# Peptides against a protein of PDB entry 8OXM: the designs that were tried, part 83

Target 1, 371 residues: chain A of PDB entry 8OXM
Amino acid sequence: FKAEFRLAGGVNLPKIIDCVGSDGKERRQLVKGRDDLRQDAVMQQVFQMCNTLLQRNTETRKRKLTICTYKVVPLSQRSGVLEWCTGTVPIGEFLVNNEDGAHKRYRPNDFSAFQCQKKMMEVQKKSFEEKYEVFMDVCQNFQPVFRYFCMEKFLDPAIWFEKRLAYTRSVATSSIVGYILGLGDRHVQNILINEQSAELVHIDLGVAFEQGKILPTPETVPFRLTRDIVDGMGITGVEGVFRRCCEKTMEVMRNSQETLLTIVEVLLYDPLFDWTMNPLKALYLQQRPEDETELHPTLNADDQECKRNLSDIDQSFNKVAERVLMRLQEKLKGVEEGTVLSVGGQVNLLIQQAIDPKNLSRLFPGWKAWV

## One batch from the design tools (peptide; made by RFdiffusion4, then SolubleMPNN)

Design b2_p13_4_s2 (from b2_p13_4 with K2R A6T K9E)
Fold by OpenDDE base, seed 1:
Order: structure tokens, then sequence, then C-alpha cells
Structure b2_p13_4_s2 (fold): chain B 371 residues (1-371), chain A 13 residues (1-13)
């Protein structure tokens, strides 16, 4: 390890450390304190398994459909080491950085990211109709710009086209696998884009198995497919390559039902893997920027009340795990809203749900569904 | 544009 560290920013002040491996290669590592990396580590293992399934199928292998993974080594319930995703940028940083974000650069007369957030926060407690109207006004005055990522990074037209396809395939693969695993909507800071490959890296996997639906503001989309995410695909948007890659990914997932169920079952019943949403985690994920100051979790919860509820907690946990497995089985059978759909029908429904402005307008404003 | 049409066609492959 080098003696120096850098701060990566954020509330938990993660430390970037450089280490030289026994192979003489320098590697950047992020040391995260005060955070449980076990869920991230488990989800990376599930992604590696999904990648193995995708590589075994000829159609998905030919399309190079993969989820980008990073190495996570959990050290404790509050510490771990993760591979720093070198050569990546958060899509939110590229799009909505206050100084030089792509929206400000390419659309200087549009609403600022702050104005959009303010407008949507003002209607957060309003009707769905009022949320929809304000969301449509925001969308009209905040036009997508993510197409410019590939245009800025890849000046050669052939490389540009190939990287835009790699991006589209990465979005498709991560969207479908993310739906199967119930990752839901992903905050724009938790989606990294690789500046060399144009592939996405999903980080902070703390919401899985549809636990986003039990948040104070429930998620309403199966995955993030916002206007900027679609704009990065180019002129065909969700049609053509994206749709076909979703269908081929879904086909592999559905054909691997037994394997996926067995693996997820083992994980859900692992006593070391806490995937359940607790109220403190739910509050933290939907905190307002103004509320950052006071929640020191003085978890001085006295140990004495814990003994009586163990049987009811275990029964409640088992019922939640069974419900998650049942819903996973439904997804893998193509059961949506009580109807069995074909792969194409299921993928079409998911795309329509993900791009529906009514669903997007109902998301937590902090997650910036207009980006 | 003609470029957009060609790109859409290449994306359709």
Amino acid sequence: as target 1 above (371 residues)
Amino acid sequence: SRLEATLAELESL
C-alpha cells in the first residue's frame, strides 16, 4: 500500500488508496467505512453468475452482453475494500455537474438541475396529477443530452458507433438483470460509465429484491430508463438494439430459472446477508439535502426488547423471503400482473413501464427522474 | 438525415 490516501467525497468519506500487487501492478482501492459492503459483494457474485449464463448462450455471447462487475471485499459490517472503478465517471456527474455538466454546456437556456429538483420537490406531497404536470414542464425545459457522452469521448465515427452500441447493450443487460434481481430505479450517482468502453457499472447495490417498492416514496419503474439514458442510445432510442438485447437477456434469464432461483434462495436465507429494508436505511435513501445534519444513528437500542420478538421476526423474515422468491419465479415465468407474457411481451411491458412519464413523475425527486 | 438512416440500418443488423 502507498502511504498516501485521497478522499472520494460523500458523507462516509471513503478513502482511495493505491496499492501495488505482487504482480507489480498498481491498483486503486476504495476503503469504505461506516457502510456494509456485504450486499454489494453478494450482488457482484450474482452478476458474475448472470454473466456466466449470458456467456454460455450463443446469442448473448455474440452480442457481448455482460454486466460490469467490480471486486468487493467486505471486512466487517461497517467496512470493506472495493476495487475503485478507474476510468469511470458517474452519469450524474457528466450530466448535471453544477460547473460543467452536459446539460449546462449543451442546453444553457434550459432549467438548471437545481431548478428541476426544486420544482419536483415542491410537488412531492401533491397529487399524482400535479406531479405529472410539473414533471412534463420540467421535461419540456430540460432536454436530454447524454448522446454527447459518446460524441465527446469517441471522435472516430466507427469507434463512436461501436461504443454507442456497447453502451446500449450494457443498459439492456443491466436493465433486465436489474429487473430480475429487483434493483429498481438507480440514482444517477450510482451508475458509472466507463470512459473507454462506454459500458455502465452499477455501484451501491443496497436496494435489491424490489425493496425499493417499500420505500416511503415507492419506486414505480422496473429499472432506470430515463430520457438521458435513452438519449445515449442514439436516434433509435429503445427500439432496435436495446429491445433485442433486452429480449435476448430475458430469454437467457427465463431459461435459467432453476439456477437463478436456487442461487437467490441460498442468498436470501444466508444469515450473513441482510437484504431487508430497515426504516433507517429507508430514511437514509430518501433523505432531503437539508436533513443531512442531525441523523447520528445513536443505535443505543437496549438489547433487552430483542429477545421476545425473535420468533415473530424470523416468521416475518421467512414470509418476506418466500414472497421475494415467488415474485422472482413469476418474473422468470413471464408472469406480469397475473398474465403470462412471451419474452417480447414482457420486455415490451417493462420498457413501457420504465419510460412512462406517469411512473417517472411519481419517483422520489432526489433520484432525478428527469435526468 | 442520411447518416441517421444509415446508423438506424446498422443498428438493425
Scores: peptide ipSAE 0.007, ipTM 0.360, DockQ to the pose 0.015
Fold by OpenDDE base, seed 4:
Structure b2_p13_4_s2 (fold): chain B 371 residues (1-371), chain A 13 residues (1-13)
Amino acid sequence: as target 1 above (371 residues)
Amino acid sequence: SRLEATLAELESL
């Protein structure tokens, strides 16, 4: 280990450390403290399995459909070492970071990211109609700019075109697999883009199995397909390459139903894998910037001897696990809202749900659905 | 882990 460390940005101030391996190679690592990396590690294993399924199928293999994975080594329930994704940037940092964000650079007369957030926070407790109206005003005055990522990073037109296709394929694969696994919407800081490959890396996988639907502000989209995410695909948007890659990914997932059910069943009943949403995690994920000051994490885990009868906990857990498995089986059969859909019909429904401004306007404002 | 064993078993198929 080198004696020097760098801080990565963010509330938990993860430490970037450089390690020299026994092979003499330097490897950059991210040390997270006060974060449960077990869920990330498990989800990386599931992504590896999904990648194996995608590589076995000729149509997905030819398209190089993969979910980018990173190495996770959990050290404890609250610490671990991650592979630092060198040459990646959070899409939120590229888009809306302070004064240097792409929105500020390319759209200097649009609303600031702060103005957008403020407007949406003001209506957070209002009707869905009021949220929709304000969201549409925000969207009108905050136009997408993510097309400029590939244009800035890839100056050669042929390379630019290939990288835009790689991005589009990465979004498609991660969207469909993310839907199957119930990852839901993803905060813009939890999606990294690789500056060399234009592929996405999803980090902080703390919401899975549709647990985002039981948040204080439920998620209303199957995956993040916001205007900037779509803008990065270029002029075709969700049509053509994206749609076809979603359909081919969904086809592989549906044809792998038994395998995916078996994997998820093993995960749901693993006593070491806490995937359930708890109130503290829910508060953390949807915390208001104003509430950051008081939550000293001094709640010692010791005092909640809530003598819930072990039997009632186990029965409640089993019923949640069974519901997750049933919903996964429905997804893999193409059952949406009690109707059996074709792969194309299911993918179309999911795309329409993900891009619907009415669904986006109802998301938690902290997750910036206008970006 | 039990998961890693199950995943390895599934990868071997």
Scores: peptide ipSAE 0.018, ipTM 0.590, DockQ to the pose 0.023
Fold by OpenDDE base, seed 5:
Structure b2_p13_4_s2 (fold): chain B 371 residues (1-371), chain A 13 residues (1-13)
Amino acid sequence: as target 1 above (371 residues)
Amino acid sequence: SRLEATLAELESL
């Protein structure tokens, strides 16, 4: 280990440490403090299994459909080491960095990222109609720019095209697998892009099994397919390569129903895997920047009142686990809103739900649905 | 662009 560390920024002040491996290679590692990395570690294992299923199928293997994975070493309930995804950047840092984000560079006359966030925060407690109107105004004055990522990184036209395809395939694979697993909290800082491969790396996997739907502001989209995400695909958007890759990924997931159910069942009943949403986690994920001032750690809230009878906790847990398994089985059968859909019909519904500005306008402003 | 149109045709094949 080098004696020097860098702060990665953010509330948890994660430490970037440089390590020399026994192979003589320098590797950056992110040491997260105050985060439970066990959820990330488990979800990375599930992604590796999904990758194995995708590699067995000829159509998904030919398309190189994979979810990018990283090594997670949980050290404690509140600390761990992530293999820092070297050569990755958060899509939010590229798009909406305060100083030199792509929106500011390419669209200097549009609303600033701060103005967009402020407008959406002002309507956060308003009706769905008022949220939709303000979201449409924000979207009109904040036009997508993510096409410029591949154009900046890949100057050769043949390489540019190949990387745009790799990006589109990565979005498709991660969107469908993320939907099947009920992956939430897909804000612009939890999705990295590899600057060499153009593939996405999903981080902070603590909201899984549709637990994003029970947040104080429920998640209303199956995955992140916002205007910038679509703009990165180029002129065809969600049509052609993206749709076909979603359908082929969904086909593999549906054909692997027994395997996926067995894996998720084992994980849901693992006492070491806390996948359930708790009130403190919900507050943390949807905390307002203005509320940072009042959480002085004077919550000496007596640990005493959470003596909920162990029996009532277990019964409530088992009922939630059963509902998660039932919903997973429905997804893998193509059951949406009580109707059995074909792979193409299910993928189409999910795409429409993910791009619907009515759904996007209802998200927590911190999710930045206009990006 | 003309390049994007040609690429969209190639992606349709």
Scores: peptide ipSAE 0.006, ipTM 0.387, DockQ to the pose 0.015
Fold by OpenDDE base, seed 3:
Structure b2_p13_4_s2 (fold): chain B 371 residues (1-371), chain A 13 residues (1-13)
Amino acid sequence: as target 1 above (371 residues)
Amino acid sequence: SRLEATLAELESL
């Protein structure tokens, strides 16, 4: 280990450390000191399995459809080491950084990211109609700019095209696999982009198996396909390459039903894998800036062993696990809203749900659905 | 641009 460390930004102040391996190679590592990295580690293993399935299929292999993964070494329930994704940036840092964000640079007359967030917070407790109206006003005055990421990073036109294609494929693959696994909390800080490959890296995988739907403000979209995400695909948007890559990914997932169900079943019943949403986690994920004053983390989580009868917890857990498995089986059969869809029909429904401004306007303001 | 149109055609293949 080098004696020097850098702070990564964020509330938990993760430490970036440089390690020299026994091979003499320097490797950057992120040390998290208060996060349960077991969920991230398990979900990375599931992504590696999905990548194996995608590599076995000729159509997805030819398209290089993969989910970017990172190494996770959980050390305890509250500590672990991540391989730091060198050469990645959070899409939120590129887009909506207060000083030098792409929205401020390319659209200086649009609403600021702060003004957009404030407007959506003011209507957070209002009707869906009022949320939709304010969301549409925000969207009209905050136009997408993510096309400029590839234009800034890739000056050669042939490289620029290849990287925009790699981006579109990465969005498609991660969107469909993320939907199948019920991955939530896809806010702009939990999605990194690689500055060399233009591929996405999904981090903080603590909301899975549709547990985002039981948050105080439920998640209403299957994956992040917001206006900036679409703008990064170029002129065709969600049509052409994105749609085809979604369909080919979904085809591989549906054809791998037995394998995926078996893997998820083992994970859901693993007593070391806490995938369930708890009230404290829900409050943390959707904490309001107004609530910062009262929740001093002096709640030692150690003392509230609420001795709920072990039997009632176990029966309730088993019923939730069974519901997750049933819903996963439905997705892998193409069952949406009680109807069996073709791969193309299912992918079309998911795209429409993800881009619907009515669904986007209902999300928690911290998710930044206007970005 | 003409480049973007050609790229959209190539993306449609």
Scores: peptide ipSAE 0.006, ipTM 0.382, DockQ to the pose 0.015

Design b2_p13_4_s3 (from b2_p13_4, 5 letters changed)
Fold by OpenDDE base, seed 1:
Order: sequence, then structure tokens, then C-alpha cells
Structure b2_p13_4_s3 (fold): chain B 371 residues (1-371), chain A 13 residues (1-13)
Amino acid sequence: as target 1 above (371 residues)
Amino acid sequence: SRLEQTLAELQSL
């Protein structure tokens, strides 16, 4: 290991370390302290399985539909080493970095990312109508710029076109698999883009199986398909390549129902895999930036209320697991809102739900649905 | 883990 480390941004102050392998190769690793990497490790294995299913199908294989995975080595419940996604940048850093973010560079007269966040935080406890109106004002004054990622990184027009297609396919695959696994909306810092491949890497998989819907501000989208995510696809947006890649991914997922149910069942009942949302995790995920200072973990939550009978906890857990499996089965059958949809109908509904400004306006302002 | 074994078995199919 090199003696030097870099801090990756974020509350947990993850350390980027360079290590030399026994093969003499330098490898970057991210050491997360105080984070449970078990969920990330498990979800990477599920993504590998989904990738295997996608590689078996000729149409998805020809389209190179894959979810980018990274190596996770959990060392303890609160520590682990993950492969640092070398040559990636968080899409949020590229888009809304305070100094050199693409919004500031290309749209200097638009609202700042801070102004947008402030406006949406002011209406956080307001009606859905007020949230929608302010979200539309924010969107009007904060125009998408993510098209410039591929334009900056890929100067050759043929390469640029190929990379924009790779991006679009990566968004499609991760969106549909993310929907099936119930990953929900993904914060812009938890989506990395590879500067060479234009493919997305999803990190921090701490919300799965629709647990985002039980947050204090519930998720209202099946996956992140915000205006910048769409802008990165180019002029056709969600139409053409994205839609077709979603449909082909959904077709493979639906045709793999038994395999996916078996995998997820084993996961949900693994006593080492804590996928359930707890109040502390919920507070952390929807914490305000202003509240970062005071949560020293001096919450001695008195051990007394945790004496709910072990039987009632197990019964409550089993009922949540069963509901997750039932909902997964519905998704894999194309059951949406009590109606059986075709693959095209289901994908269309999911796209419409994900891009609906009414749904986006209801998201937690900290997740920046206007980006 | 039991999961890793099940996933490995499913990958071998």
C-alpha cells in the first residue's frame, strides 16, 4: 500500500488508497469506514447474475447490455474495501460541482445548484401543487447540460456517437434491472460515469427492494431518469435506443422470472444481508446538509423498546420479505397497478413515471431531481 | 456464504 491516501468526498470520508498487487500492478481501492458494504457486495453478485442472463440472450448480448460491476470486499459490518472505479466521475460532480460543474460552465445565467436546492427545500413540507410549481420554475431556470459530457470527452464524431450509444444502453440496462431489484431513484453522486466507456457504475446500493418507498419522503420514480440523464442520450432522448434497450432488458428479466425470484428469495432470507430500512438509515439518506454537524451517535436508543418479542420482529420481517417477493413477481409478470402489461407497455409506463415532473417534484430535495 | 454458493450454482446453469 502507498502511504498516501486521498479523501473521496462525502460524510463517511472514504479513503482512496493506491496499492501494488503481488503482480506489480497498481490498483486504486476505496476504503469506506463506517459503511456496511455487505449490501453493495450482494447487489454486485445480483448484477453479475443479471449480466449472465443478458449475455445468454442473443439480442441483449448483441446490444452489449450489461450493468457495470465493481469488486467489493467487506472486511466487517462497518468497513470494507471496494475497487475504486478508476477513470470514473460521479455524474453529480461533473454536472453540479460548485467550481467547474457543467451547469455553471454551459449555463452561467441559470440558477446555481444551491439556488435550486434552496427553492426545493423551502417547499419540502408544502403541498404537491406548490412542489410542482417550484420544480417547474427550477427546471425552467436550470436547463440540462449532460450532453456535453460525451462532447468534452470524445472529440472524434464516430467515437462520440458510439459512446453516446454506450451511455444510453448503460442507462437502459441499469434502469430496468434497478427497477426489478427496487433500487429506486439514485442520487447523482451514487452514479459514476466511466470517462472512457461512457457507461454508468452504480455505487452505494443501500436502498433496494423498494425500501426507498418507505423513506420519510418516499420515492416516486422507478429509477433515475432526470432531465440531465435524458440529455446525455442526445436528441432522441428516451426514444429509439433507450426504449428498445429497456424493452429487451425487461424481456430477458421477465423470461428469467424463476431464476430471479429464487435469487432474491435467497437474498431476502439471508441473515447476513440486512436489506431492511431502519430509522437511522432513513434519517441518514434524507439528512439535510445543514444537520451534518450534530449527529454524534450518542443516541443511546434505550434497549428497552427493542424488546418487541423476537417472534413479532420475525413475523414482521417475513411479511416484508413476502411482500417484496410478491411485488417482484408482479413486476416480472408485467403487473402494474393491477393491470398486466406487455413488455412495451410496462417499459412505457416506467419511462413515463420516471420522467413525470409531478413524480420528480415529490422526491426528496437532497436527491436533486432537477439534475 | 449460502448466497454465494446459490449464486455460483445458478451461474453454472
Scores: peptide ipSAE 0.020, ipTM 0.649, DockQ to the pose 0.023; fails the geometry check
Fold by OpenDDE base, seed 5:
Structure b2_p13_4_s3 (fold): chain B 371 residues (1-371), chain A 13 residues (1-13)
Amino acid sequence: as target 1 above (371 residues)
Amino acid sequence: SRLEQTLAELQSL
């Protein structure tokens, strides 16, 4: 370990430390001291299993369909070490950084990222119709620019084309795997892009099993497929490569139903794996920047013996776990809204749900659905 | 962990 550390930004003040391995290689590590990294570690293991399933299938293997994983070593309930994703940048940093963001550089006359966020925050408590109208105005005055990521990083046209395909495949694989696992909180800071591979790395896996739907502002999309995400795919958008990679990923997931159900069942009933949404976590995830000042959690452990019988808590937990398993089974059967769909029909429905401006306009403003 | 064992067993299948 080097004696120097850097602070990564954010409320939890994670420490970036440089470590020299026994192999003499320097590796950056992120030390989180306030978050339960067990959820991230578990979800990385599930992603590795999904990758194993994708490598067994000839069609997904030929396409190199993988969800990018990172190493997580949980040290305690509130501390652990993550592999720092060296050579990655948050898509939000590339797109909407205050001074040098791609939107500012390529679209200097569009609304600023701050103006967009402000407009959507002003309508946060308004009707769905008012949210939709303001979202459409924001989208008209904030045009996508993520195509320029590959154009800036890959100057050779053949490499550029290959990397744009790698990006599109990464979005497809992570979108379908993320949907099957019910992965939420896919804001622009929780998705990194690798500057060398153009593949996405999903971080902060603390909202899984559709627990994003029970947030104070429910999640209304199956995955992030916003205008910038689509713009990065190039002129075909969601058609062709993306759709086919989603279909091939979904085919492997559906054909692996028993394995995926068994894995998730073991996880849901692991007493060491807290996947349930609690009110404090929900408030934290959808907290406004203005409210940071007053919530000193005085953990007054008021030991109010809510002698809620251990039986009632256990029965409530078991009912939530059963619902998660039932919904996972439905997804893996292609059951959507009570209808059995083909792989192509299911993927089409998910794409339409993810790109629908009505669904996007209803998301929490911090999710930045206009990006 | 019990999970890692179950995942390893399922990877061996």
Scores: peptide ipSAE 0.024, ipTM 0.677, DockQ to the pose 0.023
Fold by OpenDDE base, seed 3:
Structure b2_p13_4_s3 (fold): chain B 371 residues (1-371), chain A 13 residues (1-13)
Amino acid sequence: as target 1 above (371 residues)
Amino acid sequence: SRLEQTLAELQSL
C-alpha cells in the first residue's frame, strides 16, 4: 500500500488507495467504510451472468451489449475492498460539481444545481400537481449538457461517434437489466462513466428487487433515463440505437427466464444476502437536512431487532420473497399492468415511464431527476 | 457457497 490516498467524491468520502500487487503492478482500490459490500458483490455476480447470456446471443454479442462490472471483496458486514474503476467519474461530478460542473460551464445563465435542489425540496411535501409545475420550471431553466462529455473527451469525429454509440449501448443494457433486477437508487453519484470507453458503471447496488418502491418517497421510474442521460445519446435521443439495444437486451432476458428465476431464487433465500429494505436504511437513503439533528449517535443497530417473534419475521420475509419472484416472472413474460406485451411494447412502456415528467417530478429530490 | 456452485453450473451450460 502507498502512504498517500485520495478522496473519492460522495457523502461517505471513500478512500482511493494505490496498492502494489505481488506481480509489481499498481492497482487502485476503493476502501469503503461502514457500507455492506455483500450486496454489491452478489449483484456483480448476477451482472457477470447477464453478460454471459448477452455474449451467447449473436445479436447482443455483435452489438457488444455488456454491463460494466468491478471486483468486490467483502471483508466484513461493514467493510470491503472495491477494485476502483480507474478512469471513471461520477456523472454527477461531471454535470453538477459545485465549482466547475458542465451545467455551470455550458449554461451559466441557467439555475444553479443548488437552486434546482432547493426548489424541489420546498415542494417535497406538496401535491403531485405542485411538484410537477415546479419540476417543469426547474427543467425549463436547467437545460441538458451531457452531450459535451463525449465532445470534451473524444476530439476525433470518428472516435467521438463510436464512443457515443458505446455510451448509448451501455445505457440500454444497464437500463433493461437494472429493470429486470429491480435496481433502485440510481442517483447521479451511483452512476460512473468511463472516460476512455464512454460506458457506464453502476455502483452502490443496495436497492434491488424493486425495494425502491417501498421507500418513504417511492421510486416511480424503472431506470434513470433523465434529460442529461438522453442528451449523451445525441440527436436521436431514445430512438434508433437505444430502443433497438433495449429490445435486444429484453429478448435475451425473456428467453433466459428459467436461468434468471433460478439465480434470483437462490439469492432471495440466501441468509447471507440481506436485500430487504429496513427502516434505518430507508431513513439513510432519504434523509433530509432537517432530520440530521435528531439522529443521536446511539444507533447500536444490534440490540433492538432481537425481540420480534422469529415466526412472524420468517412468514413476512417469505411473502416478500415470493412477491419478488412473481414480479420477476411477470417482467420476463412481458406482463405489465396485467397485460402481456411484446418485447417492443414492453420496452416502449418502460421508456415512456422513465422519461415521463410526472414520474420524474415525484422522485426524492436527492435523486436529482432534473439532471 | 451454494450461490457460487449454482453460478458455476449455469456458466458451464
Scores: peptide ipSAE 0.026, ipTM 0.657, DockQ to the pose 0.022; fails the geometry check
Fold by OpenDDE base, seed 2:
Structure b2_p13_4_s3 (fold): chain B 371 residues (1-371), chain A 13 residues (1-13)
Amino acid sequence: as target 1 above (371 residues)
Amino acid sequence: SRLEQTLAELQSL
């Protein structure tokens, strides 16, 4: 370890530490403080299994469908070491950075990211109709620019096309795998893009198994497929490559039902894997100030004292775990809203749900559904 | 962990 460290910014002030490996190579490590990295570590193992299933299938292997993974070493309940995703940037930093974000550079006459956020916060406690109207006004005056990521990074037209294809495949694979696992909290800081591969890296995997639906502001979309995410795919949007890659990923997931159910069952009953949503975690997730600077460290309430009667907790936990497994089995059978769908029908429904401005307008403002 | 063992078993299949 070098004696010097850098702060990466953000709420938890993660430390970037340079380490010399046994091979003499310097590796950058991110030391997260105050985060339970056990959830991330477990979900990375599930993603590795999903990648194994995708590599075994000829159609998904030919398309190079993978979810990007990173190494996680949990050190304690509140600390761990991540392999820093070197050469990645949060999509939010590229798109809506206050100083030089792509929206400001390419659309200087649109609303600022701050104006969009303010408008959506003003209606946060209003009706769904008022939220929808303001969301549509924000969307009209904040046009997508994520197409410029690949255009800036990849000047050669053949490379540009290949990288745009890699991006589209990465979005498709992560969207379907994320939906099957019920992955939530997909805000613009929890999705990184690799500046060399154009592939997405999903971080902060603590909202899984549809626990985002029990937040004070419920999650209303199956995955992030916002206007900028779609704009990065180019002129075809969700049609063609994205849809086909979603269908091929969903085919592999549905054909791997027994394996996925067995994995998730082991996870749900692992006493070391706390996947359940608690009120303090819910409050923390939806009170996150979007400004990295002002979070005073005080709201670490000690998790210790709710010794509720062990027997009633265990029965309630088992009923939640059973409901998660039942819902996972439904997804893997193509059961949506009580109807059995084909792979194409299920993927189509999920795409429509993810792009519906009525669903997007109902999300917590910190999710930035207009980006 | 029990998970890591189960995942290793499932990867060996």
Scores: peptide ipSAE 0.020, ipTM 0.656, DockQ to the pose 0.023

